# Peptides against a protein of PDB entry 3T6J: the designs that were tried, part 13

Target 1, 375 residues: chain A of PDB entry 3T6J
Amino acid sequence: PIVESYIGFIESYRDPFGSRGEFEGFVAVVNKAMSAKFERLVASAEQLLKELPWPPTFEKDKFLTPDFTSLDVLTFAGSGIPAGINIPNYDDLRQTEGFKNVSLGNVLAVAYATQREKLTFLEEDDKDLYILWKGPSFDVQVGLHELLGHGSGKLFVQDEKGAFNFDQETVINPETGEQIQSWYRSGETWDSKFSTIASSYEECRAESVGLYLCLHPQVLEIFGFEGADAEDVIYVNWLNMVRAGLLALEFYTPEAFNWRQAHMQARFVILRVLLEAGEGLVTITPTTGSDGRPDARVRLDRSKIRSVGKPALERFLRRLQVLKSTGDVAGGRALYEGYATVTDAPPECFLTLRDTVLLRKESRKLIVQPNTRLE
Target 2, 372 residues: chain A of PDB entry 3T6J as posed
Amino acid sequence: PIVESYIGFIESYRDPFGSRGEFEGFVAVVNKAMSAKFERLVASAEQLLKELPWPPTFEKDKFLTPDFTSLDVLTFAGSGIPAGINIPNYDDLRQTEGFKNVSLGNVLAVAYREKLTFLEEDDKDLYILWKGPSFDVQVGLHALLGHGSGKLFVQDEKGAFNFDQETVINPETGEQIQSWYRSGETWDSKFSTIASSYEECRAESVGLYLCLHPQVLEIFGFEGADAEDVIYVNWLNMVRAGLLALEFYTPEAFNWRQAHMQARFVILRVLLEAGEGLVTITPTTGSDGRPDARVRLDRSKIRSVGKPALERFLRRLQVLKSTGDVAGGRALYEGYATVTDAPPECFLTLRDTVLLRKESRKLIVQPNTRLE

## One batch from the design tools (peptide; aimed at target 1 A83 G84 R267 R364)

Design b1_p11_1_s1 (made by RFdiffusion4, then SolubleMPNN; from b1_p11_1, 6 letters changed)
Fold by OpenDDE base, seed 4:
Structure b1_p11_1_s1 (fold): chain B 375 residues (1-375), chain A 11 residues (1-11)
Amino acid sequence: as target 1 above (375 residues)
Amino acid sequence: MATEDLGLLAP
């Protein structure tokens, strides 16, 4: 078997300032069969990058073919087990040297196990479809999230010699219509500059890329979905995200006005964006459970994903990227923290919904690491 | 960077 491993100070999610890495490591075996889909995705990556909603000037100048593999994890040492990884976590290195993507296949398989009777916050009519397609939709989302999410976009940089990696005279900010007015200086990084919002902001961008590009027929074809199956995968992927946005409220601490998990914060932000789009795309309805206690239902109108959801996400995603590229911390923070704010204001009453989420909280999963042997 | 933390996922 092909064995892969990594070890070191890698992920900075536990650093309040998003800069210091946590010591982490894994040992895994390459799953060749599952890697085939991701190889096809890599083969289409250069073309798919052009489908992202920002000008080529905001994309990497040179496409560097990355590696993408599915891994069966034997051991994982860290504070949390991810579904996918994009490394290195340095945008400058990603931009100039390249990157590697991995999907933790057997970890994803564990996540697929869902009991219908315990599935919260979905309409009954959606539960069977959700259970059927949750796994496949996750594969799509993880692939896009890592490869075309974390693997996309350009940072505008002025180097130590004063040279720019973009043409100041010709590159236009698509949001303002003006020339570029801010950039990263020598020694500045994404994490150092955006600090407390860097991790969650980037995860939000990557998740948004996944939702946005999963609408593309070529993407679904790569993963083996066509026709009605493809549409169901799209629907379940979007439904899962909006549900996750509601579940995310568990990880908000009202007393401290902060979030305790970067990915969950990101998913809440996406939910807020899609709610803001209006037109009946997403609806969260408080209900009463069979036990007589508060409950809730999330509804996503399938017919409005492309007409309402996609344009809203397009605008939001473009704005995320532009602010990231230009190092506009003030603008980025204003945008992101605006959507990440949790209040009890009508009509959503998110703090009240949080109480419902906590009431319906399920027990945390225990992941047991496997063993292998030679025979 | 990594995707979701499985430890935060519901069964």
Scores: peptide ipSAE 0.043, ipTM 0.778, DockQ to the pose 0.430; fails the geometry check
OpenDDE base, seeds 1, 2, 3, 5: peptide ipSAE 0.035, 0.035, 0.036, 0.033; ipTM 0.758, 0.745, 0.763, 0.740; seeds 1, 2, 3, 5 fail the geometry check

Design b1_p11_1_s2 (made by RFdiffusion4, then SolubleMPNN; from b1_p11_1, 5 letters changed)
Fold by OpenDDE base, seed 5:
Structure b1_p11_1_s2 (fold): chain B 375 residues (1-375), chain A 11 residues (1-11)
Amino acid sequence: as target 1 above (375 residues)
Amino acid sequence: GATEDLGLVAP
């Protein structure tokens, strides 16, 4: 088997300012079969980048082909085991030196396992479909998230010599219609500028890319889905995301007005965006469980994903990227924190829903080292 | 409070 490992200060999620890396290490074995799918995605990446909802001037000038492999983790040392990784975590380096992606396949597999009777917040009619396609949809989402999410977008930079990496006279901000008015100066980075929101903001962008691009037939084809199956994978991916947005409330601390998990905050933001789109796309309904206690149901109208959801997400995602590219921290923070705010205001009453989420919280799963054998 | 960091986790 092909063995891969990494060791170093990599992920910065434990840093409130999103800058300092945590020491991590893993040893893993390459899953050749799943890696082949990601390689196909990589082969299409340059073309798929053009499908993202920002002008080419806001995309990387040169596509740098990354590595992307699926790994079965044998051992992982760190505070948490991710499902996917994109490194380095520096956009400037991603643009100039390239990047690597990995999917931790057996970690994803653990996430796949949900008993139907314990599956919370879904309509009964969606449960079987969700169980069936959760795994495949995760593969799609992780691939897009890492490769085309974290791997996309340009930062406008003025170097130490005063040179710009963009044409100031011709590049237009698609949101304002004006020339570019802000950029990263020498020594400024994504994390240094956006600080406390950088990690969650970037995860939100990456997750949004996943949802947006999974609608593209070529993406589903790469993963081996066609026809009705492809549509079901799309539906379940979106359904999973809106459900995750509700589940995310577990990781919000009302007393401190803070989020404890960057990805979950991101997913809540996406939920808010899709709720704002209205038109019955997403509905969260408080209910009463069989035990007589509070429950809730999330409904996603699949027929409105493309007509209502996609446009809403498109605009939001473009705004995220434009603000990121231009280093507009004020605008970015205003946008993101607006959607990340948790109140008990009607109609959603998110703080009340949070109580329901906590009440219905599943037991934490334990991940243990797997055994391997030769046959 | 304590942060919970699992990296990218499938929801």
Scores: peptide ipSAE 0.049, ipTM 0.745, DockQ to the pose 0.105
OpenDDE base, seeds 1, 2, 3, 4: peptide ipSAE 0.031, 0.031, 0.035, 0.033; ipTM 0.746, 0.734, 0.741, 0.721; seeds 3, 4 fail the geometry check

Design b1_p11_1_s3 (made by RFdiffusion4, then SolubleMPNN; from b1_p11_1, 5 letters changed)
Fold by OpenDDE base, seed 4:
Structure b1_p11_1_s3 (fold): chain B 375 residues (1-375), chain A 11 residues (1-11)
Amino acid sequence: as target 1 above (375 residues)
Amino acid sequence: MATEDLGLVAP
């Protein structure tokens, strides 16, 4: 078997300022069969990057073919076990040197083990479909999230000698119609500038890329889905995201006005974006459970994903990227914190919904390390 | 990095 490992100060999610890495390491075995799907995705990456909703001037100047591997984890040492990894976590290195993507296949498989009777916040009619396609849809989402999410976009930089990595005279900000007015100076990084929102903001961008690009037929084809199956995978992927946005409230602490998990905060933001789109795309309805206690249902109108959801996500995703590229911290913070704010304002009453989410909270899953042997 | 539902800080 092919063995992969890494170790070091890698992820900064536990740093409030997003800068200091936590010590982490894993040992894993390559899953060749699943890796083949991601290799096909890599082969299409250059073309798929062009489908993202920003001008080429806001994309990396040169496409660098990354590696993408599916791994079965034998041991993972860290505070949390990810479903996917994109490294290095430095945008400058991603732009100039390239990056590597990993899907933690057996971690994903554990996540797929959902009992129907314990599945919260979905309509009964959606539960069987959700159970069937949650795993496959999440494979698609993770692949897109890592490769084309974290692996996309350009930071505008002025180096120590005063040179720019973009043409100041010709590059236009698509949101303002003006020339670029802000950038990263020498020594400034994504994390150093955006600080407290950097991790969650980037995860939100990556998740949004996943939702946006999963609508592309070529993506679904790469993963082996066509026709009705492809449409079901799309639906469940989007449904999973909006459900996750509701579940995310578990990780919000009202008393401190803070989030305890970057990805969940990101998913809540996406939920807010899709709710704002209106037109019946997403509906959250408070209900009463069979136990007589508060419950809720999330509905996603399948027929409105492309007509309502995609345009809303397109606009939002473009704005995320433009603000990131230009180092516009003020604009980025205003945008992101606006969507990340949790209040009890109608019609959603998110703080009230949070109480419902906590009431319906599932027991934490325990992941047990596997063994391997020579047969 | 992508995670499904694992929080950094438990409630």
Scores: peptide ipSAE 0.046, ipTM 0.778, DockQ to the pose 0.300
OpenDDE base, seeds 1, 2, 3, 5: peptide ipSAE 0.033, 0.032, 0.034, 0.034; ipTM 0.762, 0.758, 0.770, 0.752; seeds 1, 2, 5 fail the geometry check

Design b1_p11_1_s4 (made by RFdiffusion4, then SolubleMPNN; from b1_p11_1, 6 letters changed)
Fold by OpenDDE base, seed 4:
Structure b1_p11_1_s4 (fold): chain B 375 residues (1-375), chain A 11 residues (1-11)
Amino acid sequence: as target 1 above (375 residues)
Amino acid sequence: MATEDLGDLAP
């Protein structure tokens, strides 16, 4: 078997300022069969990058073919086990040296084990479809999230010698119509500059890329989905995201006005964006459960994903990228924290919904590390 | 960076 491992101070999610890495390590075996799908995705990456909603000037200057593999994890030491990984966590290195992507296949498999009777916040008519396609849609989302999410976009930089990695005279900010007015100075990084919102902001960008690009037929074809299956995968992927946005409220602490999990905060932000789009795309309805206690239902109008959802996500995603590229912390913080605020204001009444989420909280699954042996 | 879903899993 092909064995992969990594170890070190890698992820900074536990640092309030997003800078200090947590010590982490894993040992895994390559799943060759599942890796084949990701290899096909890599083969199409250069083309798919052009489908992202920002000018080429905001994308990496040179495409560097990354590695992407599916891994079956044998051991994982850390505070949490991810579904996917993109490394290194340094944008400058990603731009100039390249990066590697991995999907933790057996971790994803554990996440797929959902009992229908315990599935919360979905309409009954969606439950069977959700159960059927949650796994496959997650594979698509993780692949896009890592490869084309974290693996996309350019940071505008002025180096120590004063040279720019972009043409100041010709590059135009698509949001303002003006020349670029801000950038990263020598020594500044994404994490150092955006600090408290850096991790969640980047996760939000990556998740948004996944939702946006999963609409592309070529992406679905790479993963082996066509026709009605492809449409179902799209629907379930988007449905899962909006549901996740509701579930995310568990990880908000009202007393401290903060989030305890970067990915969940990101998913809540996406939910807010899609709710803002209106037109009946997403609806969250408070209900009463069979036990007489508060419940809720999330509805996603499948027919409006492309007509309403995609344009809304396009605009939002472009704005995320532009603000990231230009190092506009003020603008980025205003945008992101605006969507990340949790109040009890009508019509959503998110704090009330949070109470419902907590009331309906499911027991967490335990992940037990497997063993392997030579025979 | 890593994609995690802590809603359904206890790491």
Scores: peptide ipSAE 0.087, ipTM 0.779, DockQ to the pose 0.516
OpenDDE base, seeds 1, 2, 3, 5: peptide ipSAE 0.061, 0.042, 0.070, 0.035; ipTM 0.780, 0.778, 0.780, 0.768; seeds 1, 5 fail the geometry check

Design b1_p11_2 (made by RFdiffusion4)
Pose (drawn by RFdiffusion4):
Structure b1_p11_2 (pose): chain A 372 residues (1-112, 116-375), chain P 11 residues (1-11)
Amino acid sequence: as target 2 above (372 residues)
Amino acid sequence: HAGIAGDVYPS
């Protein structure tokens, strides 16, 4: 459509329980030139789903070209203006017929060297160069194969299923599936507090995982003297964001105030656990004399260590999502999402520095439409 | 679930 639109109580992020949605609406026009560079990603999108750490039976049944667009926003009502979105928010539809992927083009043109805190004098160079371009990649993957992948196991009214039970097996356990989503049950209705952050974490992780693929970069025009940087800046940005996320964590209530930031911190912790000097947090000192930190990500160890930690992570997340296993999902997540002062990081002590170097986001003014 | 990519900015 020339004009793209949508509205309702949709994103569930701000419900302390995680079920009730917050009302919004948007009207934006579809840009053509930048969209083809996405429809390309859609065309070859079919194969990639099978590159995911879980078998094809643990994935959605068919596939689709649901849609991927680039929208210049006219009116976005509500609390916020996301960079990209995958909707409608009803999973059943995501598997049965389809969904849509939205990359808002003109919001980007808005959001783009001393404020590059927690980096090094190198780094921030590659950051300034490859952040914008890589942003499209991470978004495309986050939206398309982030939530585009995965399959829900649901018990229909009768004792039958939406799948064949005897032929499905859990790679982690080896047994046959003992858990699932029953009638009326949904992602939010079960995982609740964690559902948003958990699902986002899975999407971002698939983001990096497939951001390691030559093809996708060929779609975005990155290879050779190019294919490096963008991937690096992407991962580096992920680990840095994992650091900044401490600001949005409330230690006194042992509670996270956001899904994206918490998920980013979780991915950071998983990478830190992979160890092998791949990632480091250093309690440095800023030129102003106050406290500070430097995030160190060894790029040469990206494929040899980091990737395994990823596909093992995604495999577990997805496995627990399909069977709808809350116990395992939480125990696996809230454990990763835990914030403590234990070394050699001391995140409780780091959080202060994160708050000192903290940023307050900018404001996006919007135009109106007068009737003549 | 509504997937939202990237940072969100206030309006």

Design b1_p11_2_s1 (made by RFdiffusion4, then SolubleMPNN; from b1_p11_2, 5 letters changed)
Fold by OpenDDE base, seed 4:
Structure b1_p11_2_s1 (fold): chain B 375 residues (1-375), chain A 11 residues (1-11)
Amino acid sequence: as target 1 above (375 residues)
Amino acid sequence: MTGVAGEVYPV
């Protein structure tokens, strides 16, 4: 078997300032069969990058073909086990040297185990479809999230010699219509500059890329989905995201006005964006469970994903990227924290919904790491 | 990184 491993101070999610890496490591075996899908995605990456909703001037100047593999994890030492990884976590290195993507296949498989009777916050009519396509849709989302999410976009930089990696005279900010007015100075990084919002903001961008690009027929074809199956995968992927946005409220601490998990905060932000789009795209309805206690239902109108959801996500995603590229911390923080704010204001009453989420919280899962042996 | 298993994806 092909064995892969990594170890070191890698992920900064546990640092309040997003800068200091947590020491972690894994040992895994390459799953060749599952890796084939991701290889096809890599082969299409250069073309798919052009489908992202920002000008080429905000994308990497040179496409560097990355590696993408599916891994069966034997051991993982860290505070949490991811479904996917994009490394290195340095945007400058991603732009100039390249990157590697991995999907933790057997970790994803654990996440797919769903009991219908325990599936919260979905309409009954959606549950069977959700159970059927949750796994496949996650494969799509993880692939896009890592490769074309974390692997996309350019940071505008002025180097130590005063040279710019963009043409100041010709590059226009698509949001303002003006020339670029801010950038990263020598020694500044994404994490150092955006600090407390950096991790969650980047995860939100990557998740948004996944939702946005999963609508593209070529992406679905790469993963082996066509026709009605492709549409179901799209629907379940979007449905899973909006549901996750509701579940995210578990990870908000009202007393401290903070989030305890970057990805869940990101998913809540996406939910807020899609709710803001209106037109009946997403609806969260408080209900009463069979036990007589509070419950809720999330509804996503499938017919409005492309007409309402896609344009809303396009605008939001473009704005995320532009603010990231230009190092506009003030604008980025205003945008992101605005959507990340949790209040009890009508009509959503998110703090009340949080109480419902906590009431319906499932027991924490225990993941047992496997063993392997020679025979 | 995405999709931390355990707490992030119940069910």
Scores: peptide ipSAE 0.071, ipTM 0.796, DockQ to the pose 0.229
OpenDDE base, seeds 1, 2, 3, 5: peptide ipSAE 0.047, 0.041, 0.055, 0.045; ipTM 0.786, 0.780, 0.797, 0.783; seeds 1, 2, 3, 5 fail the geometry check

Design b1_p11_2_s2 (made by RFdiffusion4, then SolubleMPNN; from b1_p11_2, 4 letters changed)
Fold by OpenDDE base, seed 4:
Structure b1_p11_2_s2 (fold): chain B 375 residues (1-375), chain A 11 residues (1-11)
Amino acid sequence: as target 1 above (375 residues)
Amino acid sequence: MTGVAGDVYPV
């Protein structure tokens, strides 16, 4: 078997300022069969990057073909086990040297193990479809999230000599219609500038890329889905995200006005964006469970994903990228914190919904390390 | 990075 490993101070999610890495390491075995799907995705990456909703001037100047591998993890040493990884976590290196992607395949498989009777906040009519396609849709989402989410976009930089990595005279900000007015100076990084929102903001961007690009037929074809199956995978992927946005409320601490998990905060933000789109795309309805206690249901109108959801996500995703590229911390913070704010304002009453989420919270899953043997 | 198994995955 092909063995892969890494070790070091890698992820900064546990640093409030997003700068200091946590010591982490894993040992894994390559899953060749699943890796082949991601290799096909890599082969299409350069073309798919053009489908993202920003001008080429806001994308990397030169496409650098990354590696993408599906891994079966034998051991993982860290505070949390991810579903996917994009490294290095430094945008400057991603732009100039390239990057590597991994999907933790057996970790994903564990996440797929859901019991129908324990599946919360979905309509009964959606549960069987959700159970059937949750795994496959998550594979698609992880692949897109890592490769084309974290792997996309350009930071505008002025180096120590005063030179720019973009043409100040010709590059136009698509949101303002003006020339670029802000950028990263020498020594400034994404994390150093955006600080407390950097991790969650970037995860939100990557998740949004996944939702946006999963609508592309070529993506679904790469993963082996066509026709009705492809549409079901799309639906379940979007449904999973909006449900996750509701579940995310578990990780909000009202007393401190803060989030305890970057990815869940990101998913809540996406939920807010899709709710704002209106037109009946997403509906969250408080209900009463069979036990007589508060419950809720999330509905996603499948027929409105492309007509309502995609345009809303497109606009939001473009804004995320433009603000990131230009180092506009004030604009980025205003946008992101606006959507990340949790209040009890109607119609959603998110703080009340949080109580429902906590009431319906499932027990923490335990992941057990596997072993290998000679046969 | 996306997701954290055990604590972050939706049911």
Scores: peptide ipSAE 0.045, ipTM 0.783, DockQ to the pose 0.201
OpenDDE base, seeds 1, 2, 3, 5: peptide ipSAE 0.033, 0.031, 0.036, 0.033; ipTM 0.759, 0.758, 0.778, 0.756; seeds 2, 3, 5 fail the geometry check

Design b1_p11_2_s3 (made by RFdiffusion4, then SolubleMPNN; from b1_p11_2, 5 letters changed)
Fold by OpenDDE base, seed 4:
Structure b1_p11_2_s3 (fold): chain B 375 residues (1-375), chain A 11 residues (1-11)
Amino acid sequence: as target 1 above (375 residues)
Amino acid sequence: MTGVAGPVYPV
């Protein structure tokens, strides 16, 4: 078997300022069959990057072909086991040297195990479809999230000599219609500038890329989905995201006004964006469970994903990228914290919904380290 | 950066 590993101070999710990496490492075996799908995605990456909702001037100047591999993890030493990885975590290195992507295939497979009777917050009519397509849709989402989410976009930089990596005279900010007025100075990084929101903001951008690009027929074809199956994968992917946005409330601490998990905060933000789009795209309805206690249902109108959801996500995703590229911390914080704020204001009453989420919380699942043997 | 899913952070 092909064995891959990494070790070091890599992910900064546990640092409140997003700067200090936690020590982690893994040993894994390459899944050749699943890796072939991601290789096809990589082969289309340069074209798919052009489908993202920002001008080419806000994308990397030169496409650097990354590596993408599906891994079956034998051991993972760290505080949490990811579903996917994009490294290095430095945008400058991603732009100049390239990057690697991995999908932790057997971790994903464990995540697919859902018992119908324990599946919360979905309509009964959606449960069977959700169970059927949750796994496949999440493979698509993780692939897009890592490769075209974390792997996309340009940071505008002024180097130590005062030179810019963009033409100040000709590059226009698509949100303002003006020339670029802010950038990263020498020594400034994404994490150093955006600090407390950097991790969650970037995860939100990557998740949004996944939702946005999963609508592209070529993406579904790469993963082997066509016709009705492709449409079901799209629907379940979006449904999973809006459900995750509700579940995310578990990870908010009202007393401290803070989030305890960057990805869940990101998913809540996306939920807020899609709720704001209106037109009946997303509906969260408080209900009463069979036990007589509070419950809730999330509904997503599949017929409005392209007509309502996509345009809303397009505008939001473009704003995320523009603010990231220009190093506009004030604008970025205002945008992101605005959507990340949790109140009990109607009609959503998110703090009340949080109580429902906590009430319906499932027991923590465990992942058990596998073994290999000679046969 | 890593995408978190599965038992630790339900989706």
Scores: peptide ipSAE 0.034, ipTM 0.729, DockQ to the pose 0.307
OpenDDE base, seeds 1, 2, 3, 5: peptide ipSAE 0.034, 0.032, 0.045, 0.043; ipTM 0.736, 0.712, 0.702, 0.703; seeds 2, 3, 5 fail the geometry check

Design b1_p11_2_s4 (made by RFdiffusion4, then SolubleMPNN; from b1_p11_2, 3 letters changed)
Fold by OpenDDE base, seed 2:
Structure b1_p11_2_s4 (fold): chain B 375 residues (1-375), chain A 11 residues (1-11)
Amino acid sequence: as target 1 above (375 residues)
Amino acid sequence: MTGIAGDVYPV
């Protein structure tokens, strides 16, 4: 088997300032069959990058073909096992040297083991479809999230010699209509500038890229989905995201006004964006469970994903990228923290919903790491 | 960066 590993201070999610890496490591085996899908995605990456909702001037100047493999984890040492990884975490290195992506296939498989009776917050009519397509849709989402989410976008930089990596005279900020007025200076990084929001903000951008690009027929085709199956994969991917946004409330601490998990915060932000879009795209309805206790239902109107959801996500995603590219920390913080704020304001009453989420919380899953045998 | 957290978090 092909064995892959990494070890070191890699991910900064445990640092409140997003700067200090947690020491982690894994040993994994390449899943060749699953890797083939991601290889096809890589082959289309340069073209798919052009579909992202920002000008080419905000995208990397040169596409560097990354590696993308599906891995079955044998051992993982860290605070949590991800579904996917994109490294390095330094945007400058991603731009100049390239990057590598992995999907942790057996971790995803564990997440797919959903019992219908334990599936919370979905309409009954959606449960069977959700169970059927959660796995496949999540493969799509992870692939897009890593490769075209984390792997996309350009940081505007002024180097130590005062040279810019963009044409100051011709590059226009699509949000303001003006020339670029801010950038990263020598020694400034994404994490150093955006600090407390950097990790979650970037996860939100990557998740949004996944949702946005999964609507593209070529993406579904790469993963082997056509016709009604492709539409169901799209629907379940979006449904999973809005459900995850509700579930995210578990990871919010009202007393401290903080989030304890970057990805879940990101998913909540996306939920807020899609709720703001209105027009009945997303509805969260408090209900009463069969046990007589509080419950809730998330509804996503399939027919409005492209007409309402996509445009809303497009605008939001563009703003995320523009603010990231320009190093506009004030604007980025205002935008992101605005959507990340949890209140009990109607109609959503998110703090009340949080109580429901906590009431319906599932037991933490334990991953038992596998053994390998030679046949 | 680590992508989607799929291990112990409810999905």
Scores: peptide ipSAE 0.035, ipTM 0.769, DockQ to the pose 0.382
OpenDDE base, seeds 1, 3, 4, 5: peptide ipSAE 0.038, 0.037, 0.051, 0.038; ipTM 0.777, 0.773, 0.786, 0.770; seeds 1, 3, 4, 5 fail the geometry check

